# Peptides against a protein of PDB entry 4XPM: the designs that were tried, part 200

Target 1, 160 residues: chain A of PDB entry 4XPM
Amino acid sequence: VMLHSKNVKGFLENTLKPYDLHSVDFKTSSLQSSMIITATNGGILSYATSNNDVPKNSINEINSVNNLKMMSLLIKDKWSEDENDTEEQHSNSCYPVEIDSFKTKIYTYEMEDLHTCVAQIPNSDLLLLFIAEGSFPYGLLVIKIERAMRELTDLFGYKL
Target 2, 67 residues: chain B of PDB entry 4XPM
Amino acid sequence: DIKGTIAFDTHGNVIESTGVGSQRIEDIGDLSKVTLDAEGFAQVQGDSLLVHLYKRNDITLAVYTSA

## One batch from the design tools (peptide; made by RFdiffusion4, then SolubleMPNN)

Design b2_p29_7_s1 (from b2_p29_7, 13 letters changed)
Fold by OpenDDE base, seed 4:
Structure b2_p29_7_s1 (fold): chain B 160 residues (1-160), chain C 67 residues (1-67), chain A 29 residues (1-29)
Amino acid sequence: as target 1 above (160 residues)
Amino acid sequence: as target 2 above (67 residues)
Amino acid sequence: MNFMEELNEELDKFIKEGLEAIEERLKKE
């Protein structure tokens, strides 16, 4: 069964949920946004945001979407550069991972005061992108996106 | 008596932090270089606090105590 | 339980087990 657009939207919404540990007093904020974008142009195919209080078709909604478009493009550009830079791939900001025998990389990027991470869905033209507040730890963000990608096997090998 | 915790990955990035650990993220650089025993444990004395280390599955947990 | 809740519990379990392991190690010293 293939993921439909609505199913993908729901999936991304689920990734927004915060972490709350009980063994120690630790909890995070929700992700600001979660997106699937094209690796070629940074176009947003699907997205979810924690800002659900904005009225639909309002100027605030338009501004928020435009901001996401800008950020996705910037992150895609940085990702593209790093994919062609051996030195960047050996930095602490790059995590090589293997999912079901498919190799991919997770990159962490500081965007102003936000913490972001991006990863190519294995053998696809798609990127999964998380945007969080600066208080969200990078190590946890990486674990989160890796786990999310493991649930997107239907998109492995997806070509535009 | 736990004063705080830090969990971090092999890249030195934080997974979680609590208490005094949240104010000592810079310790990760030194803690990551500590040699662990065969069971994945170590202890490091730092200033007034003792740091207990436990590593399993590429995640290191640091626990800060007074003794 | 969804995959995010599972991950939350896995991390919580790890931290708990780590704390207990450290406590047990201290008893042996």
Scores: peptide ipSAE 0.695, ipTM 0.946, DockQ to the pose 0.956
Fold by OpenDDE base, seed 1:
Structure b2_p29_7_s1 (fold): chain B 160 residues (1-160), chain C 67 residues (1-67), chain A 29 residues (1-29)
Amino acid sequence: as target 1 above (160 residues)
Amino acid sequence: as target 2 above (67 residues)
Amino acid sequence: MNFMEELNEELDKFIKEGLEAIEERLKKE
């Protein structure tokens, strides 16, 4: 199975779905955004947003995309810094994980009032990035992105 | 009579919170230091609430009750 | 079901099991 651009978009859209537990009265909001970006330049390869009620090609859509580009670049820069900082890699904001014998790290970043989570797709030049509201728990966000990355094996080792 | 819950990971980050638990996220610091028994349980008396702890697979569930 | 639904169920199951375990522990006390 090969991940095509359309498949990736659909995948990211699926990650937006909120969590709704029934054992306890707990429900999250949808993710604000889900993206695959380049680790090199922070360029967006694919993205999905929960706010899809914007007219296509409207100024609001353009502004929204531009905002995503900005956030992507900022998070990429922070990620790059942390990847070169051993102390940051041992903070509570960094989760070393192993998926199918591939090692990667999940970072949580607070960006303004948003909760974000980013992880390098194993051995690739790509980052998976989740952006959520501040009410979205970081622990759950980490679990979510780890689970999502396990579904992206086709992108493991992807080089630009 | 459950008043709330907090589930948190080994980093002290919240996975879920409900009820009074949502207002007591700061308790995680102390709760994470509690020694659990061999079955992964503990009870901690806070203020008027009793906190029941259960840990399995690196996730700790804290349940707040009145008794 | 998709992986997100699976994760939701897994977490729900964990919480449920934890609650039940605590309840059982209380009964034994």
Scores: peptide ipSAE 0.695, ipTM 0.946, DockQ to the pose 0.911
Fold by OpenDDE base, seed 2:
Structure b2_p29_7_s1 (fold): chain B 160 residues (1-160), chain C 67 residues (1-67), chain A 29 residues (1-29)
Amino acid sequence: as target 1 above (160 residues)
Amino acid sequence: as target 2 above (67 residues)
Amino acid sequence: MNFMEELNEELDKFIKEGLEAIEERLKKE
């Protein structure tokens, strides 16, 4: 099975979906953005955003894309630093996980008023990145991204 | 009568919160230190509310009740 | 169900089971 650009885009769009529990009165917002970026330069390979209500080629659209580029770069840089810092890897913001015998880490980062989490797709040069509003709990965000990564086995081992 | 809930992971990060639980996220620090019995249960008296704890699969559920 | 809906259901099920477990424990006390 091969994930093409359209398939990846659709996958990321699916990750935007909010949580809505019925056992208790709890509901989240949709993710603001979901992206696959390169671990090397933070380049965006694919992305989805819940804010699609922007006219094409508008200044707002350009600003939105530029904002995503900036955030992806910043988060990539922080991730890179942490991957080279033993103390950061043992901090409360780092979740070591294993998926199908592949080890990876999930990091949570506060970006201004946004809650973000990022994880390296196992054995790949790619990062999966979720950006959510501050109201989105980190614990749920981590569970969400781990579950999402389990569905990206086609990208395991992907090298640029 | 349930007044609220908090579910949190082993890192103390919130998974969900409702009712009074949403206003007592700071309780996680203390709740995470509570010793649970062999079945994963505990009760903690806090102020005017009783907190019932249940933990399974690295997720702790705290339920706030009046008694 | 897609994986997101499945995850939502799993979490909801956990919370429900937890609530029920607490209730059952209280009955035994």
Scores: peptide ipSAE 0.695, ipTM 0.946, DockQ to the pose 0.912
Fold by OpenDDE base, seed 3:
Structure b2_p29_7_s1 (fold): chain B 160 residues (1-160), chain C 67 residues (1-67), chain A 29 residues (1-29)
Amino acid sequence: as target 1 above (160 residues)
Amino acid sequence: as target 2 above (67 residues)
Amino acid sequence: MNFMEELNEELDKFIKEGLEAIEERLKKE
């Protein structure tokens, strides 16, 4: 079964949800944004954001979308650089993972005061990107994005 | 009484933190070097707190209690 | 449960089991 555009949007919206543990007093904020972007140009194919208080077609919405476009491009550029840098691939900010016999890498990047995490969907021209507040722990962010990628098998091998 | 907790991964990145653990993230560097027993446990004496370690599936849980 | 809720429960379960394991270990000492 192929993921439809509407299904992808709903999937990304679901990833925004915070974690709330009961065994200990620990709760995160929601993700600020969740996106699927192209690895080639950082173009946004689909996105979800927690900032839903902006009216549609307003100047504020346009600015918000433009901000996402800028962040996606910056992160794509950093990712591209690291994919061509052996030293960066061996840093603590890089997590080699294997999903269903497909190898990929998860990178954590601090963007200003935000915590971001990006990973190439296996064998595809697509990246999954999470943007969170600085209070969101990186270790948890990595676990979250890995789990999310396991649900995107329909996009494995997707080429532009 | 538990004073706080830290859970962290093999890269030393935090998964969760509570209580005094949230103020002792810098301890991860030393805690990650502690030799665990065959069952995945260890205890480390801190300044005024005792740290109990449990590791399973590449995740380490540190529990801070009174010494 | 959806996959995000499931992950939340898995993490919570891990922490709970870890706390219990530590408590049981202390009883043996």
Scores: peptide ipSAE 0.694, ipTM 0.946, DockQ to the pose 0.952

Design b2_p29_7_s2 (from b2_p29_7, 13 letters changed)
Fold by OpenDDE base, seed 3:
Structure b2_p29_7_s2 (fold): chain B 160 residues (1-160), chain C 67 residues (1-67), chain A 29 residues (1-29)
Amino acid sequence: as target 1 above (160 residues)
Amino acid sequence: as target 2 above (67 residues)
Amino acid sequence: MDFMEKLNEELDKFIKEGLEAIRKRLAEE
């Protein structure tokens, strides 16, 4: 089964959902954004955002998309730097993980007041990127993105 | 009577926090160093609160109760 | 259920089991 563009968009939209525990009184906000970007240039291949109150083709929509493009580029650059930095890979902000015998890393980055998490889709030229509010715990964000990646096996090995 | 909780991973990052736990995220550094028994439990006396630890599958749950 | 809902349930189950385990341990003391 091939993951089509429409299916990817729907997948990313699903990742926006908040967590709501009932055993304890804990609930998160929705993710601000969820994206698949290129590891080479930080270009956005697909994205979803929780802020859908902006009219289509409006100046505000253009600005919001431009903001996502900026964030994608910044995070890609940081990721690229860390992939070439042994010390950064051993910090508590880096999680080595293995999915179906493929190894990858999950990084957490503080971007101003936002909590972000990025991971290379195994053996691919793609990155999965989550952007959340500062109230979203990093440990939970890591678990979330790890589980999301396990559902993207169709993109494993994807090369541009 | 539970006053709060913190769940955190092996990197010391929060998974969830409630009650007084939300105000004691800095405790994770010390709690992560506590030696657990064979069943994955520990009990640590704090200031005015008692912290109960349970770890399974690389996740530690800290439960704050009255001492 | 979808994978996100499943993850939510798994986390909730873990917390619940942890709380119960702690309560059980205290009762044994």
Scores: peptide ipSAE 0.699, ipTM 0.947, DockQ to the pose 0.931
Fold by OpenDDE base, seed 5:
Structure b2_p29_7_s2 (fold): chain B 160 residues (1-160), chain C 67 residues (1-67), chain A 29 residues (1-29)
Amino acid sequence: as target 1 above (160 residues)
Amino acid sequence: as target 2 above (67 residues)
Amino acid sequence: MDFMEKLNEELDKFIKEGLEAIRKRLAEE
């Protein structure tokens, strides 16, 4: 199955879903945002957001997109630094993972009051980025993004 | 009677928390060092609560009870 | 079900199994 722009958008929208456990009284909020960005410049290729109350082409929508662009760039920069820092790769904020014989890393970053998680799509110039509220546990966020990456095999090896 | 729960990964990061567990995230540091038996179980005495541990597939579940 | 729903169910199942296992151990004491 080929991933086109519309398919990717729908995929990212699906990742926004909250978790609701029934064995115990535990429920999360939806992710604020889910994005695929370039590892080179932090440019947003596709994104989804849980805030759909903003009118299209409004100033508020433009501001929200600009905010996402800013966060994307900041996280890309931090990721780039960590990928060149051996000590950071051995911190508790870095999760080495292997998906279908491809190795990658998942990083957790706190951005102000938000919890974020970013991972390079294996052998690609792309990053998958989740942004959640501060109440969203990091351990759960890591599991979520790892599972999501396993569904993006069409993007493995993608080069700009 | 269960007073709360914490589930956490091998990095000590929370996966879920409920009840008193949500207020005792700092316990993860000590709980992660507890030696489990062959079946993946352990018990640790807390303040006034007993903590029951169950680990499987790199996830640890801590259950807080009054006794 | 989609992969996100599946993950939710897997986590819920793990918690449930853990709770049951702990309850069983307590009953054996």
Scores: peptide ipSAE 0.699, ipTM 0.947, DockQ to the pose 0.903
Fold by OpenDDE base, seed 2:
Structure b2_p29_7_s2 (fold): chain B 160 residues (1-160), chain C 67 residues (1-67), chain A 29 residues (1-29)
Amino acid sequence: as target 1 above (160 residues)
Amino acid sequence: as target 2 above (67 residues)
Amino acid sequence: MDFMEKLNEELDKFIKEGLEAIRKRLAEE
């Protein structure tokens, strides 16, 4: 089974879902954006956003896409720097994880007022990137992205 | 009577928070240092509230009560 | 059940179990 572009898009859209606990009165917003980007250039291969009410081809849509591109590039750059910095890999912002014998790292980054989380898909040239509002807790964001990566086994080892 | 909750991970990052817990995120620093018993429980007295701790699978739940 | 719904359920279950465990511990004291 291989993930095609359409399937990947649907997968990312599914990751946007908010958390709603019933044991306690706790509910999050939906993720603002979910993306698969290249680790090399930060190029967006696929993305989903909760802000889909913008008319197509409008200036607002263009600005939104451009914003995603900019954030993707910035986060990729920070990720790349951290991957080459031993101290950063041992900071509280880095979560080493192992999925099916593959090792990867999850990083949390504050992007202005947004909470972001990025992780390299195991043994691949791809990064999974979540962007959430500032109200979305980092600990929950990390758990979310880890579980999402476990569902992307088809992309493990993917090279550009 | 539960006044609030905080759940946090081993990095001290919040997983969920409710009630007074949402206003006491700064407590995580101290709560993370509390020694738990063999069953993963502890109690910490703070100001007018009592904090009950439960940890399992690297997640700590803090429950704030008046008593 | 998709993986996001499952994760939501797991977290909810953890919180519920924690609350119950704390309540039981208090009752035993």
Scores: peptide ipSAE 0.698, ipTM 0.947, DockQ to the pose 0.920
Fold by OpenDDE base, seed 4:
Structure b2_p29_7_s2 (fold): chain B 160 residues (1-160), chain C 67 residues (1-67), chain A 29 residues (1-29)
Amino acid sequence: as target 1 above (160 residues)
Amino acid sequence: as target 2 above (67 residues)
Amino acid sequence: MDFMEKLNEELDKFIKEGLEAIRKRLAEE
């Protein structure tokens, strides 16, 4: 099954869902945003946000999109720096992972009061990016993005 | 009586926290150094609470109890 | 069941099993 633009959008929307445990009283907020961006320029190829009630073409929507563009660029820049920094790759903010024999890394970044994580889709020019509130635990965020990447095998090796 | 919980990964990052565990995230540093038995269990006495540890599949669960 | 719901259930199951295992150990002591 080939992932089309519409399918990718729906996939990203699904990643926004919060976690709600019943064994203990623990529930997260929804992700603020989920994006696929280019590793080269930080351009947004697809995105989903929890603020779907904002009227289209409104000032609030424009500001929201512009903010996402800014954050994606900043995170891409930080990711690029870390990919060329051995010390940063050995910090607790870097998770080396292997998916179906493909190696990649998950990075966690604090962006103002937000918790973010980003990972290169294996052997591709694409990054998967999650943005959450500061109350969203990093360990859970990492688990979440790893599981999500395992569902994006169609994008493995995608080159621009 | 369970007073709270913390689950954390091998990097010391939180997966979940509840109750008093949410106010004791700083304990992870010490808890991560505790030697577990062959079945993945340990107990550590805190200030006023007993901490029970269970680790499996690279996730550690810490349970805080009064006794 | 989607992959996010499955992950939620897996984590919940882990926590539940851990709690039960700890309770069992306490009862045996």
Scores: peptide ipSAE 0.699, ipTM 0.947, DockQ to the pose 0.937

Design b2_p29_7_s3 (from b2_p29_7, 14 letters changed)
Fold by OpenDDE base, seed 5:
Structure b2_p29_7_s3 (fold): chain B 160 residues (1-160), chain C 67 residues (1-67), chain A 29 residues (1-29)
Amino acid sequence: as target 1 above (160 residues)
Amino acid sequence: as target 2 above (67 residues)
Amino acid sequence: MNFMEKLNEELDKFLQEMLDAIAERLAKQ
């Protein structure tokens, strides 16, 4: 069964929900945004945002979408640079992971006051991108994105 | 008895923090260097609090207590 | 269960197990 576009959108919306860890009485905020973008151009293929209380086609909505586009492009560029930098791949901001038989990397980036995390969907031209507030811990963000990628096997090997 | 917690990964990044742990994120640098015993445990006296360390599956949990 | 429900349950259970392990260690001392 293929994961259709609407199914992907719904999944990304689900990833926005916060952690609520009762064992240690720790709760996060919701993710600001969850996105699938192209590794080549940083184009947004699918996205979800926690700020959904904006009138459709309003100037505020346009600004919000444009901000996401800009953020996606910036993160894609940083990711591309790091993928060509061996030293950056061995920094504490890079997590090499293996899902099934596929290898990929998870990167954490501080973008202004936001905590971001990006990873290439294995053997694909796609990146999964989480954007969170500065209060969202990086280690937890990495765990979240790794688990999310494991649910996106239908996108493994996707080429543009 | 628990005054706070910090959980962190092998990169020294926080997974969660609560109580006094949220105010002692800088402790991760030193805590990550502590030699754990064969079962993955250690205790470290830090300031006025005792820190109980336990590592499993690349996650280290630090529990801060008064004793 | 949806994705985040599973993820919450997984990590919360894991942390609880670690807390329990620490508690058991303290009981031995």
Scores: peptide ipSAE 0.749, ipTM 0.955, DockQ to the pose 0.910
Fold by OpenDDE base, seed 2:
Structure b2_p29_7_s3 (fold): chain B 160 residues (1-160), chain C 67 residues (1-67), chain A 29 residues (1-29)
Amino acid sequence: as target 1 above (160 residues)
Amino acid sequence: as target 2 above (67 residues)
Amino acid sequence: MNFMEKLNEELDKFLQEMLDAIAERLAKQ
């Protein structure tokens, strides 16, 4: 089964939904954004946002999209730097993981008041990126993105 | 009677926090250093509260109780 | 189940099991 663009978009939209842990009465906010971007240029291939109250084609929407583009580029740049920095790869902000015999890394980045998490989709030129509010705990964000990558097997090995 | 909880990973990052646990995130530094028994449990006296620790699959859960 | 529904259930169940384990340990003491 091939994951088409519309299916990817729908999946990303699903990832926006909050955690609701009844066992401990803990609930998060929704993710602000969920994105698949290129590892080369930080270009957005697919994205979902939780703020859909802005009228289409409005100045506010344009600003919102531009903000996403800026954030994706900044995070891509930071990721690229860290991928070439052995010290950063051994910091607490880096989680090495293995999915279906493919090795990848999950990075957590503080962006102003936002908590972000990014990971290279195994053996691909693509990055999965989550952007959340500062109240969203990093450990939980890492769990989410790791599990999300396991659902994107159709993108494994995707080269630009 | 649980007063709060903290769950954290091996990097010391929070997975969840509730009750008094939400106000004691800084405890993770010390809690992560506690020696667990062969079954993955420990108890630590923290101020006026007792902390019950349990680790499984790289996740540590701390439960705060009055006794 | 969709992704987040499954993920919520998985982690919630896991945490509940940990809570139960702690409760069981306390009962033995």
Scores: peptide ipSAE 0.750, ipTM 0.955, DockQ to the pose 0.906
Fold by OpenDDE base, seed 3:
Structure b2_p29_7_s3 (fold): chain B 160 residues (1-160), chain C 67 residues (1-67), chain A 29 residues (1-29)
Amino acid sequence: as target 1 above (160 residues)
Amino acid sequence: as target 2 above (67 residues)
Amino acid sequence: MNFMEKLNEELDKFLQEMLDAIAERLAKQ
């Protein structure tokens, strides 16, 4: 079974939904954005955003898309730097994980007042990127992105 | 009576926080160093609150109570 | 169940089990 563009988009939209943990009476906000980008140049292949109250083809929509492009590029650059920095890979902002015998890393980055999390889809040229408000706990964000990657097995090994 | 909770991972990052726990995120540094018993439990007396610790599958839950 | 429904249920159940474990430990003391 292969993932189609609509299937990926729909999945990313699903990841936007908040946590609601009744056991401890804890609820998060929705993710601001969920994206699949290229590890090579930070190009956006698919994305979902919770800010859908913008008219199509408006200046505000263009600005929103441009903002996502800017953030994806910045995070890709930071990720690329850290992948070549052993010290950063051993910091508390890096989580080495193994999924179906594939090794990858999850990084947390604070971008201004936002909490972000990025991970390379195993053995691929793709990155999964979550952008959340500053109130979204990093530990919970890491859990979400790890579980999300486990649902994207069709993208494992994807090369551009 | 639970006054609050903090759940955190092995990196010291918060998974969730509620009640008084939301105001005591800085406690994670010390709580992460507490020696747990063979079943993964510990109790730490704080200022006016007792902290009940339990760790399972790399997640530590801290429950704050008055006693 | 969709992705986030399953994820919510999984983590919530896990935290509840941890809370129950703490309660059980206190009952033994």
Scores: peptide ipSAE 0.749, ipTM 0.955, DockQ to the pose 0.911
Fold by OpenDDE base, seed 4:
Structure b2_p29_7_s3 (fold): chain B 160 residues (1-160), chain C 67 residues (1-67), chain A 29 residues (1-29)
Amino acid sequence: as target 1 above (160 residues)
Amino acid sequence: as target 2 above (67 residues)
Amino acid sequence: MNFMEKLNEELDKFLQEMLDAIAERLAKQ
């Protein structure tokens, strides 16, 4: 079944849900946001946010969306720089991964008090972006985004 | 008997932390250098606590106990 | 199962298996 826009958004909404690991009594917060953006300009194609209590078309909603747009642009710029920086690609903030036969990289970035993680969907012009609170462990965030990309095979090879 | 846990990946980044482990994230630097046996286990003294290490599939779990 | 439900289950089971392995090792000592 092909991923449609509604299906993608629903999936992103699902990714917001927290980890709850009973074996070790560990629970995270929900992600603040989950997005698919363009690698070229950082434009948001689809997004989900944990802040669903904001009235539609309100000034607060507009501000929150604008903030997401700004963050996505900043992260895209950082990602673009790192993709052209050998040293950054060998730092502990970069995880080379292989999904099926495709290679990609997962980057972790601290944005003010937030923990973020971004990865290029294999062979595509798209980036998957998670934004979480500072209490969300980076290692766990990396696991999450890697598993999420494995569910987005319909977007592999997507070109703008 | 478990006082806390830390799970971390091969980059030294935290996967989870609980109990006293949440206050000992800086231990990862040293724990990552510990030589594990053929089965992936090790035991080291960490401050006043005993640390039990086990690694599987690029994840290391550290369990802190009193003994 | 949805994505996060499955992901939670997998990681939780994995960590439990690791805990069990440590417990088993201690029991042998």
Scores: peptide ipSAE 0.749, ipTM 0.955, DockQ to the pose 0.910

